# Ledger of designs, part 186: peptides against a protein of PDB entry 7BDX

Target 1, 212 residues: chain A of PDB entry 7BDX
Amino acid sequence: EMGAAACTLLWGVSSSEEVVKAILGGDKALKFFSITGQTMESFVKSLDGDVQELDSDESQFVFALAGIVTNVAAIACGREFLVNSSRVLLDTILQLLGDLKPGQCTKLKVLMLMSLYNVSINLKGLKYISESPGFIPLLWWLLSDPDAEVCLHVLRLVQSVVLEPEVFSKSASEFRSSLPLQRILAMSKSRNPRLQTAAQELLEDLRTLEHN

## One batch from the design tools (peptide; made by RFdiffusion4, then SolubleMPNN)

Design b2_p20_3_s3 (from b2_p20_3 with P2E E13A T14R A18L E20A)
Fold by OpenDDE base, seed 2:
Structure b2_p20_3_s3 (fold): chain B 212 residues (1-212), chain C 212 residues (1-212), chain A 20 residues (1-20)
Amino acid sequence: as target 1 above (212 residues)
Amino acid sequence: as target 1 above (212 residues)
Amino acid sequence: DELAEELLAEGLARVAELLA
């Protein structure tokens, strides 16, 4: 209980760039992010049997951890830190996104996807995550999720790949051959305006790349 | 493990006034400080049998909690919050200081005493803690501690009482009758310069009050 | 850069909403 509360407060204050810098400037940052990944992994592994209530202290704790990672990744020095010093955490996030079933732990998926998206703002970060084994299949797996917010953040991450020629060129063949076009087209007709817009923009970007 | 790490980071960033304001501005502050006291109490109660290693995750967690309280109390709005909205926490700290034996959990005692001292900077806070049942006996109990840092922070807290006429006048008779004069005199001869100075200053303040 | 900043701001705003 108290751990979740403390972690939630830390998440809240990590919305400040100065707080992110303070977290990263300490000698404890490496250890903290190391055990963050382990804790998130342990939580996901525990789900295989117990319908953990979405509002459990453990769930809240993991959400706060994922939120902290997201907020760190929102800052340039935080992205640099994650990409240079906490790659195992990024690998863990990618792994956990693959381990979760469609509709499972939707809030956590969204937070993890937000963190990856923020990391992708750094070209080095985008290169790192996009070169992860199984990254393209993972994106399509995540797009099979029934949740619009999950799908939205996947589309944003896909767009980050598509908009970076140096990254896209490396995976373009696999990307085109496996693209769930019908699914994205369906999303472009969504009643969710954010999802609709993201899907439309991605389709436009893809069309532009085919004509060039 | 992770909880202690998160709480320690929160403690570190709480050295900023802006972070303290952010913590207190949230709707979670009341709950956080409520369970803080409970957590600290649970820890102290657990000590009656197990020599908990000073470096345990649990110990680190409790130290961080006490540190957060101290940092909150260092700020004017934080003192106001504690005195107005978290009095139970102050009561808990006073209780725990009484429950701990001389030489037991010295680091925690120091942190708790620092928090009380910071609260005492607010006249309302000083009045509240000094009017706590058994406050004067508690101070003398704590001055029996073999640790110089514990004794130092007790002397600072005693000085805060002595320097405030409205507070001191209410307890002056009890204070004078129970004053461990020989102990304070011994501290004024300490090799620890901070303790020596604090004891000397307090003795001077007390002499000044007797002549007025 | 502007789009990244805007999307970052949206992301941060969304995270702030999750804390509320």
Scores: peptide ipSAE 0.036, ipTM 0.803, DockQ to the pose 0.059
Fold by OpenDDE base, seed 1:
Structure b2_p20_3_s3 (fold): chain B 212 residues (1-212), chain C 212 residues (1-212), chain A 20 residues (1-20)
Amino acid sequence: as target 1 above (212 residues)
Amino acid sequence: as target 1 above (212 residues)
Amino acid sequence: DELAEELLAEGLARVAELLA
């Protein structure tokens, strides 16, 4: 209980750039983010048997951790820290996104995808994530999720790759050969306006890339 | 481990006034400080048997909690919050200071005393603390501690009472009749310069009050 | 400031998400 409460407060205050700078300026940042990855991994590994109630203290604790990572990644110095000094955490997030089944831990998936999207704003971050082994198959795996919010955040991450020519050129062949076009087309007809817009924009970007 | 790390980071960032305002501006503040008191109480109650290693994750967790309370109490809005909306926490701190034996959990005692001192800067806080049952006997109990740092922070809290005529007048008879003058005189001869100064200043303030 | 230059290079196309 106390751990979840502390993490939740830390998450709330981490929405401030000055707080992110204060977290990173201390000698405890490296240890904290290392333990964060381990804790998230332990949580996901525990899911194979017990229906963890989404509202459990443990779930809220892990959600707060993922929220903290997202808020850190929202700031330039936070992105630099994550990409330069906390790569294991990014690797862990990618791994956990692969280990989670479709429809499993939707809220956590969304938060993790938001953190990766924020990291992808930096070219170093985008390169690191996109060059990770199995990255493209992972995107398509995640896009098969029944949850519209998961799919939305996957589409946003795909768009970050498509909008960066230097990154897209390296994986363009694999990307084009495996693109779940029918799935994206179906999403462009969604009743969810955010998902619909994201899918339409991505389809427009892809059409532009095929004609260039 | 993760809880201690999160609390330690929250403690570090709570040194900022803006972070304290952010903590208190959320709907989670009341719950957090309630759980803080309970967690500190549970820790102190666990000490009767096991030599908790001072460097244990549990000890560091509780130290961070006490540090957060101290930092909140260092800010005007934080004092108002504690005195108006978190009185149970203040009561718990007073209780725990009474339950701890001389020489037991020195670091925690110091942090708790620092929090009470910060609260005592506000007249409402000073009144609330000083009007608590057994407050004067508690001060003398704490002043019997063999630790110089504990005694220093007790003397500072005693001085806050002595320097406020409105508060001192209410308890002046009990205070004068029970004052461990010989102990304070001994501290005024301490090799610890901070303790020596605090004891000398208090003795001067007391002499002034006897002649008025 | 290298960080300021990176922020400028990131442009308006991608906006970081903050969670309250």
Scores: peptide ipSAE 0.135, ipTM 0.805, DockQ to the pose 0.027; fails the geometry check
Fold by OpenDDE base, seed 3:
Structure b2_p20_3_s3 (fold): chain B 212 residues (1-212), chain C 212 residues (1-212), chain A 20 residues (1-20)
Amino acid sequence: as target 1 above (212 residues)
Amino acid sequence: as target 1 above (212 residues)
Amino acid sequence: DELAEELLAEGLARVAELLA
């Protein structure tokens, strides 16, 4: 209980850029983010065995950790830190997103995807993530999720790849060959306006790339 | 491990007034400080049984909690919050300071005493603390500690009481009758310059009160 | 929107700079 409460408060205050800078300026940041990855991994591994109540202290703690990573990645110096000093955490997030089944741990997936999106704002971060083994299959796996928010954040991450020619060119063949076009088209007709817009924009971006 | 790391980071960032305001502005503050008191109490109660290594994750976690309370109390709105909304935590800190033996958990005592001193900057806080049952005996119990830092912070808290006529007048008789004058005089000759100065100043303040 | 509100309630997740 107390750990979850403390971590939740840390998550909340990490919405401030100055707090993120304070976290990163300390000598504890590296250790913290190392243990963060391990903790998230342990949690996800435990889900297959125990019906862990989504409202457990453990779940709340892991959500808060994922939120902290997201907020750190929302800031330029935070992105630099993650990409340069905490690559293992990024690898862990990518792995965990692959390990989770569609519909499983939706909130955690959203936070992890948001963190990856934020990391992708840094070209070096986008390169690192997109060059990860199985990245494109992972995107399509995640896009099969029934949750609109998960799919929205996947589409945003896909868009980040598509909008960066230097990154997209490396995977363009695989991307085009495996693109779940029918799924994206279905999302462009979603009743969720955010998902609808994101899917439409991505389809427009993809069309632009086919004509160039 | 992860809980202690998260709480330690929260402690570090709580040195900022803006972070304290952010903590208190959230809906989680009340719950957090309630659980904080319980956690600190549970830790102190566990010390009589198990040689808990001072470097345990649990110890680090509790130190971080005490540090957070101290940092919250360092700010005007934080003092107001503690005195108005988290009195149980203040009661707990006072109780725990009484439960700990001389030389036991020195670092925790220092942090708790620092928090009480910070609370005492608010007249309402000083009144609340000083009107707590057994407060004066508690001060003298704490002043018997072999640790110079513990004694320093006790003397500072005593000085806060002495310097406030409205508070001191209520307990002046008990204070004068129980004052460990020989102990304070011994501290005024300490090789620790901070302790020496604090004891000298307190003796001067006490002399001034005897002549008025 | 419900999830975003829950995320805000749980930890005040920061909006990405590109969204801002």
Scores: peptide ipSAE 0.028, ipTM 0.786, DockQ to the pose 0.139
Fold by OpenDDE base, seed 4:
Structure b2_p20_3_s3 (fold): chain B 212 residues (1-212), chain C 212 residues (1-212), chain A 20 residues (1-20)
Amino acid sequence: as target 1 above (212 residues)
Amino acid sequence: as target 1 above (212 residues)
Amino acid sequence: DELAEELLAEGLARVAELLA
């Protein structure tokens, strides 16, 4: 209870750029984000067994941690920190997103995807995550999720790759060969307006790349 | 480990007035500070039994919580919040300070005393804490501590009472009858310059009150 | 835990946008 409360408050205040800078300016940031990854991993590993109540203190704690990572990644210095000093956390997020099944732990997936999207705003971050082993298969795995918010953030991450020629060129062959076009087309007809728009924009970007 | 890390980061960033305002502006502050008191109480109650290592994650967590309370109380709106909405926490801090023996849990005592001192800057806070049952005996109990930092913050809290005529007048008889004058005089000769100065200033203030 | 749910509900996650 108290851990979740404290961590949730930290998440809330970490929405401030100044607070993110304060967190990162300390000598504790490295250890904190290392433990964050371990904590998230332990939580996800526990899900295969006993149905941990989604509303458990542990779940809330992990959501708050993921939220903190997201907020850190929203800031330029935070992205730089994560990609330079906390790569293991990024690797953990990618791994956990792969370990989770479609429909499983939706809220956590959304937060983790938001963090990766924020990281992808930095070219160095985008390079790092997109060059991760199994990154493209992971995107398609995640895009199979029934949840619109999960899919939305996957599409946004895909768009980050597509919009960066240096990154896209390295994976273009694999990308084109494995692209779940029918799934993306289905999303472009979604009743969710955000998902619909994101899918349409991605399809437009992909068409532009095929003509160039 | 992770709880202590998160709470410690929250403590660090709560040194900002803006962060304190953000914490208090949420609908979670009341519950957070309620649980904070309970957590501190549970920790102190555990000390009578097994020698919990002072360096335990639990200890660090409780220190961070006390630090957060201190930082909140450092801000005017934080003091107002604590004295209006979290009086039970203040009562808990006073109780825990009484439950702890001289030399026991020095760091926590210092943080709790700092929080009470910060609260005492507000006249309403000063009234509330000084009118608490056993407050004056508690001050003398705490002043028997061998630690200079504990004693320093006790003397500062005593000074807050002495410098406010409306508050001091209500307890002046008890205060004068129980004043550990020899102990304060001994502190005025301390090798610790901060303790020495605080004791000297208090003695000067007390002398001024005897002449008026 | 009701408190944990309330605390989670107030959690704010910022999402940066890719500038084109």
Scores: peptide ipSAE 0.064, ipTM 0.779, DockQ to the pose 0.128; fails the geometry check

Design b2_p20_4_s1 (from b2_p20_4, 10 letters changed)
Fold by OpenDDE base, seed 2:
Structure b2_p20_4_s1 (fold): chain B 212 residues (1-212), chain C 212 residues (1-212), chain A 20 residues (1-20)
Amino acid sequence: as target 1 above (212 residues)
Amino acid sequence: as target 1 above (212 residues)
Amino acid sequence: MEAELQEIAERASQVTEVKL
C-alpha cells in the first residue's frame, strides 16, 4: 500500500520537467532505474501463476514505475539519461513487451510503449531500440493485441522508425517482408479515431517510401 | 528496496514548494498522509522485538516519509493542509515521539520534531500541538535524550510555545512547575554550538517572561 | 524529425486509481 502510494505521487510530480531534472541530478537515479527494471520484470514473471488482480497494490506500483519512466523519457535530458545510463531498463521493457501475451497487462503495455516512443524522439534512442534483437517481430507481436490503445502506440513507434531514413534503411528488407499490411489496413478502418488516424498516416508514410 | 527508493526520491523533490503544491493539489494527498501515519506507527511498534538495523530498507522508507512531512510542513499551504486535513498524522507523530525511548531512532525523532516545529510556525498548528494531551510531559521526556540534535529540536519547539503568549498562558503553570531547568542550564554550557545557543535563547526568553 | 517529435512527446497521465 504505502510503496504504491509514494510511487504514484512520484509519478504525478514527474510530469514536471523540473522534477525530472531533480530526480536525474541526484546520485540515486541510476540505482532507482536499475531496481525499476528488476521490479517490473519480477511482476511480469509472477503473472504466469496467479491472476494478479489488475487493481492490486503491486500492479499499481508497477504502473507508477512505468509512468515515471515515460515522463522521464518525455524530457530531452531524461532521454539522454535512459539511452546513456539505463539501457538495461530499455532492454527490460522490450523483453517484457515480448513476454506479455495479447490482452495481458494492457495498461502496462501502453505505458511501456509510450516510454519507448518518447525514447525514439532522439535519434540515438531510436537507433538503440530499433537495433534491439527481435524488434521488428516484437512490433508485429504487439500489433496482434486486441486492445486499440496498445495497437495505437505500436503504430506510433513504427511511424518513428519509418520516418527516419537512417534507421529504416537498416531494417527495410525485414520490415517490408514481415509487415502485417492487412492488420494495419483493418486499423485504418477502425471506429477508434486515434487508431484510424495513426494507421492512415503510417500507410501514407509507407506509400511515400515505396514511390521513392 | 523499490518502495524505499521511490519514497526517497519523493522526499528529495518535496524540497520544492511547487512539488508540495502538486502533491497537495491532487486527490491522493489525504490517503497518502493517512497511510504515512499508519506506516510510521507500524515501524515504531515493530522495534520492540528485533534490532531493526537503522540502515534497513524499512528505516530508510520511514525516514523518507518523515522527511516528506517535514518538507510539506515547511510551506504555508502544507501547514494548512496538515493542521486542517491530516491532524491524525500530527497525533501519530506526537504519540511515536512518546513511545520511542531515549537514544532510540534518533534520526526519526529529529525529522518528526522538525515537522512539528514547522507546523508550529502557524498559530493554528502551534495551538493544536500544544493542546495535545501530555504535550508538556512529552517535551521533557524528549529532552532526556542523550542526542544533541534531538535536544536542539525540542528546545526550538519549546521556544515556539514560550514566544506565543496566547499559547504559553494556557500551559504556563504546568510548564513552570515541570521545567527541567537544570537540564536546560547544562545544555547552555554544551560544546555543541547550536544546542548551546538554543538553550541560552530559551533561558533568556524564560527570564523575560518572569520579569513581566 | 527530432524537433517535430519533441513537440509530441507523451506525458503519462495517472489514469490508474491506486487502491491504497
Scores: peptide ipSAE 0.183, ipTM 0.815, DockQ to the pose 0.081; fails the geometry check
Fold by OpenDDE base, seed 3:
Structure b2_p20_4_s1 (fold): chain B 212 residues (1-212), chain C 212 residues (1-212), chain A 20 residues (1-20)
Amino acid sequence: as target 1 above (212 residues)
Amino acid sequence: as target 1 above (212 residues)
Amino acid sequence: MEAELQEIAERASQVTEVKL
């Protein structure tokens, strides 16, 4: 209980850039983000057994951890820290996104995808994520999710890859060969306006890349 | 492990006034400080059994909680919050300071005494603390501690009482009748310069009050 | 690109509705 409450408060205050700087300016950041990955991994592995209630203290704790990572990644120095000093955490997030089934832990997937999107704001972060083994299959696996918010954040991450020529050129063949175009087209007709817009924009970006 | 790490980070960032405002501006502050008192109480009660190693995750967690309370109390809005909305936590701190033996949990006692001193900066906080049942006996119990830092923070809290006529007048009879003058005089000769100064200042303040 | 993307960085709100 108390650990989840403390982590939730840390998540709330980490929305501030100055708080992120304070977290990272200490000697404890490395240890914290190392244990964060392990904790998130342990939680996801525990889901294959007893259905942990979504409102459990453990679930709230992991949500708060993912939220902290997201808020750290929202800041330039936070992205630099994650990509330079917490690559194992990024690898863990990618792995956990692959381990979770469609519809499983929707909120956690959204937070993890938001963190990856934020990391992708830096070219170095985008390169690191996109060069991860199985990254493209992972994107399509995640895009099969029934949840519109999961799909939205996948589309945004896909867009970050597509809009960076240096990254996209390396993956272009695999990307084009596996592209779930019908799924993206269906999303462009979604009743969710955010998902609709993101899918439409991505389709426009993809069309532009076919003509070049 | 992870809970202690998160709480330690929250402690570190709570040194900022803006972070304290962010903690208190949320809807979770009441719950957090309610659980904080319970957690600290549970820890102190567990010490009567198995010697929890001072470096245990549980000890670090409780130190971080006490540190957060101290940092919140260092800020005007934090003191106002504690005195208006978290009186049970203040009562818990006073109780735990009484339950701990001389030399037991020195670091925790220092943090708790620092929090009480910070609360005493507000007249309302000082009144609340000083009107707590057994407060004066508690001060002398704490002043029997072999640790110079514990004694220093007790002397500072005593000074806060002595320097506030409205508070001191209510307690003056009990205070004078139980005053461990020989102990304070011994502290005024301490090799610890901070303790020496605090004891000397308090002795000067007490002499001034005897002539009025 | 990086500067424009920096404006688009998403902060995780605690209020994110879990659509169960």
Scores: peptide ipSAE 0.169, ipTM 0.817, DockQ to the pose 0.089
Fold by OpenDDE base, seed 5:
Structure b2_p20_4_s1 (fold): chain B 212 residues (1-212), chain C 212 residues (1-212), chain A 20 residues (1-20)
Amino acid sequence: as target 1 above (212 residues)
Amino acid sequence: as target 1 above (212 residues)
Amino acid sequence: MEAELQEIAERASQVTEVKL
């Protein structure tokens, strides 16, 4: 209980840039983010394959951890820190996104995807995550999720890849050959306006790249 | 492990006034401080009477909690919050300071005493804690500690009482009748300069009150 | 690009009711 409460408060205050700088400026940041990855991994491994998101202190704790990572990644120095000093955490997030089934731990997936998107704002971060083994198949696996918010955040991450020529050129062949075009087209007709817009924008970006 | 890490980071960032305001401005503050008291109490109850300060994650976690309370109490709005909305936590801190033996959990005692001192900066806070049952005997019990830092912070809290006429006048008879004068005089000869100074200042304050 | 993308950074809001 108390750990979840403390972590939740830390998540709340981490929305401030100055708080993120204070977290990173301390001698404890490296250890914190290392244990964060381990804790998230342990939680996901403890879930039964058929268990939906648990309404538990453990779940809230892991959500808060993922929220902190997201808020750190929302700031330039935070992204630099994660990419330079906490790559294992990024690897863990990628792994966990692969380990979770479609429809499983939706809130956690959203937060993890938000963190990866924020990391992808920096070219260094985008290069790092996109060069991870199985990254493209992972995106398509995640895009099979029934949840509109998961799919939305996946599409935004895909867009970050597509909009960066230095990254996209390296994987363009695999990307185009495996692209779940029918799924993205279906999303462009979604009643969820955010998902609809994100899918339409991505389709436009892809069309532009094919004509160049 | 992760709870201690998160709480330690929260402690670190709580040194900022804006972070304290953010903690208190959220809807979670009341619950956090309630659980804080319970957690600290549970920890102290789990200690064997002969066990010194444990070099454990649990100890570090409780230290961080006490540190957060101290940092909250260091700010005017934080003191107001504690005195108006988290009195149970103050009662818990007073109780725990009584439950711990001299020389036991020194770091925790120091942090708890610092928090009470900070609360005592406000007349409301000072009135509240000084009107607690057994407060004066508690001060003398704590002043029997072999640790110079514990004694220093006790003397500072005693000074806060002595320097406030509205508070001191109510308990002056009990205070004077039970005053461990020999102990304070011994501290005024301490090789620890901070303890020496605090004891000398308190002795001067007491002399001034006797001549008025 | 990086400065413009900084405005696109998403903060995780604590909209979820945390059962403490």
Scores: peptide ipSAE 0.047, ipTM 0.807, DockQ to the pose 0.068; fails the geometry check
Fold by OpenDDE base, seed 4:
Formats: C-alpha cells, sequence, structure tokens
Structure b2_p20_4_s1 (fold): chain B 212 residues (1-212), chain C 212 residues (1-212), chain A 20 residues (1-20)
C-alpha cells in the first residue's frame, strides 16, 4: 500500500520537467530505475497464475513505475539517461511487452509503449530499441492486441522507425516481408479516430518509402 | 526495496515548493499522509524487539516518509493541509516522539521534530501541536536526548511556543514549573555552535518573559 | 546534439483512478 501511494505521487509529480531533472540529478536515479525494471519483471512473471486483480496494490505500483519511466522519457535528458545509463530497463520493457499476451495488462502495455515511443524520439533511443533482438516481430505481436490504445502506441512506434532512414534501412527487408498490412488497413478504418489517423498516416509514409 | 527507492526520490523532489503543491493538489494526498502515519507507527512499534538495522529498507523508507512530511510542512499550504486534513499524522508524530527513548532512532527523531517545527511556524499549527496532551512533558523527554541535533530541534520548537504569547500563556505555569533549566544552561555551553546559540537565544527569550 | 525526430513526447497522465 504505502509503496504504491508513494510511487503514485512520484508519478504525478514526474509530469514536470523540473521534477524529472531533479530525479536524474540525484545519485539514486540509477538504482531506482534498475529496481524498477526488476519490479516490473517480477509483476509480469506473477501473472502466469492467478488473475492478479488489476486493482491490486502491486498493479498500481507497477503502473506508477511505468508512468514515471514514461515521463522521464518525455524529456530529452531523460531519454539520454535511459539510453545511456538504464539500458537494462529498456530491454526489460521490450521483454515484458513480448511476454504479455494480447489483451493482457492493457494499461501497463500502454504505459510501456508510451515510454518506448518517447525514447524513440531521439535517434540514439530509436537505434537502441530498434536494434533489440526480435523488435520487428514484437511490433507485430503487439499490433495483434484487441485494445485500440495499445495498437495506437504500436503504430506510433512503427512510424518512428519508418520516418528514420538510418534505422529503417537496417530492418527494411524484414519489415516489408512481415508487415501485417491487412491489420494496419483494418485499423485505418477503425471507429477510434486516433487509431484511424495513426494507421492512415503510417500507410501514407510506407507508400512514400516504396516510391523512393 | 522499491518502495524505499520511490519514497527516497519523492523526498528529494519534495524539497521544491511546486512539487509540494502538486502533491497536495492531487486527490491522493489525504490517503498518502494517512498511510504515512500508520507506516511510521508500525516501524516504531517494531523497534521494541530486535535491533532493526538502521540501514534496513524499512528504516530508509520511514526516513523518506518523515522527510516528505518535513518538506510539506516547510510550505504554507503544506502546513495548512497537515493541520486541517492530516491531524492524525501530527498526533502520530507526537506519539512516536514520546515512544522513542533517548538516543533511539536519532535521524527519525530529527526529521519528525523538523516537521513539527515547520508546522509550528504558523499559529494554527503551533496551537494544534502545543495543545496536544502531554506536549510539555514530551519536550522535556526529547530534551534529555544525548544527540545535539535532536536537542537543537527541541529547543527550536520550545522557542516557537515561547515567542507566541497566545500559546505560551495557556501552558506558562506548567512550562515554568517543569522547565529543565539546568539542561538548557548546559546546552548553552555546548561545543556544538548551533545548539549553543539556540539554547542561549531561548534563555534570553525566557528571561524577557519573566520581566514582562 | 543527437538528432531528434519531429515527434511530440507524451506524458503519462494519471487519468486512471489509482486505488492506493
Amino acid sequence: as target 1 above (212 residues)
Amino acid sequence: as target 1 above (212 residues)
Amino acid sequence: MEAELQEIAERASQVTEVKL
């Protein structure tokens, strides 16, 4: 309970850039983000058995941790910190996104995907996550999620890859051969306007890359 | 471990007034400070047995909680919140300070005393804590501590009472009859310059009150 | 300076009622 409460407050205040800088400027940031990854991993591993009530203190704690990571990654110095000093956490997030089944832990997936998207805003972050083993298959696995918000954040992350020629060129063959085009086309017809727009924009970006 | 790490970061960022406002502006503040008191109480009650290593994650967690309370109380809106909406926490801190023996949990005592001192900066806070049952005996109990930093914060809290006529007049008889004058005089000769100054200033304030 | 994509970072809002 108290840990979840503290983490929830820390998440709330981490929406401020100055708070992110204060978190990172301390000597405790490295350890905090290391333990964050371990805590998230322990939580996801515990899901294979009993339906952990999504309302559990543990769930709320992990959501707050993922929220903090997202808010840190929203800031340039936060991205630099994560990519330089907390790579294990990024690898953990990628692993956990692979370990979660479609429809499982939707809220956590959204937060983790938001963190990866934020990391992908800088070239170094994008390179790091896109060079992760199984990254392209992971995108398609995540895109099979029935949740529109999960799929939205996957499409945005795919767009970050597509819009960076230096990154896209390395995986272009695998990307083209495995692209779930019918799934993306279905999303471009979604009743969710954000998902519809993101899928349409990605389809336009992909068409532009085929003509160059 | 993770809870202590999160709480430690929250403590660090709570040194900012804007962060305190963000903590208090959320709908989670009431519950957080309620559970904070309970967590601190549980920790202090666990000390009666085995020497909990002061380096334990639980100790660090409780120190961070007390630090957050201190930083909240350092801000006017934080004092107002604590005195209006978290009185149980103030009562808990007063109780825990009474339950701790001289020399026991020195760092926690300092943080709790700092929080009470900060609360005492406004008249409403000072009235609330000084009207607590056993407050005057508690001050003298705490002043028996061998730690100079504990004693310093006790003397500062005593000074807050002495400098407020509306508060001091209510307890003046009890205060005068129980005042450990020889102890305060000994502190005015301390090798610790902060303790020496605080004891000397308090003795001067007390002399001024006897002549009026 | 590392090249940044022309993308807008998103903050994770605490929209969901976290039961403490």
Scores: peptide ipSAE 0.105, ipTM 0.815, DockQ to the pose 0.084

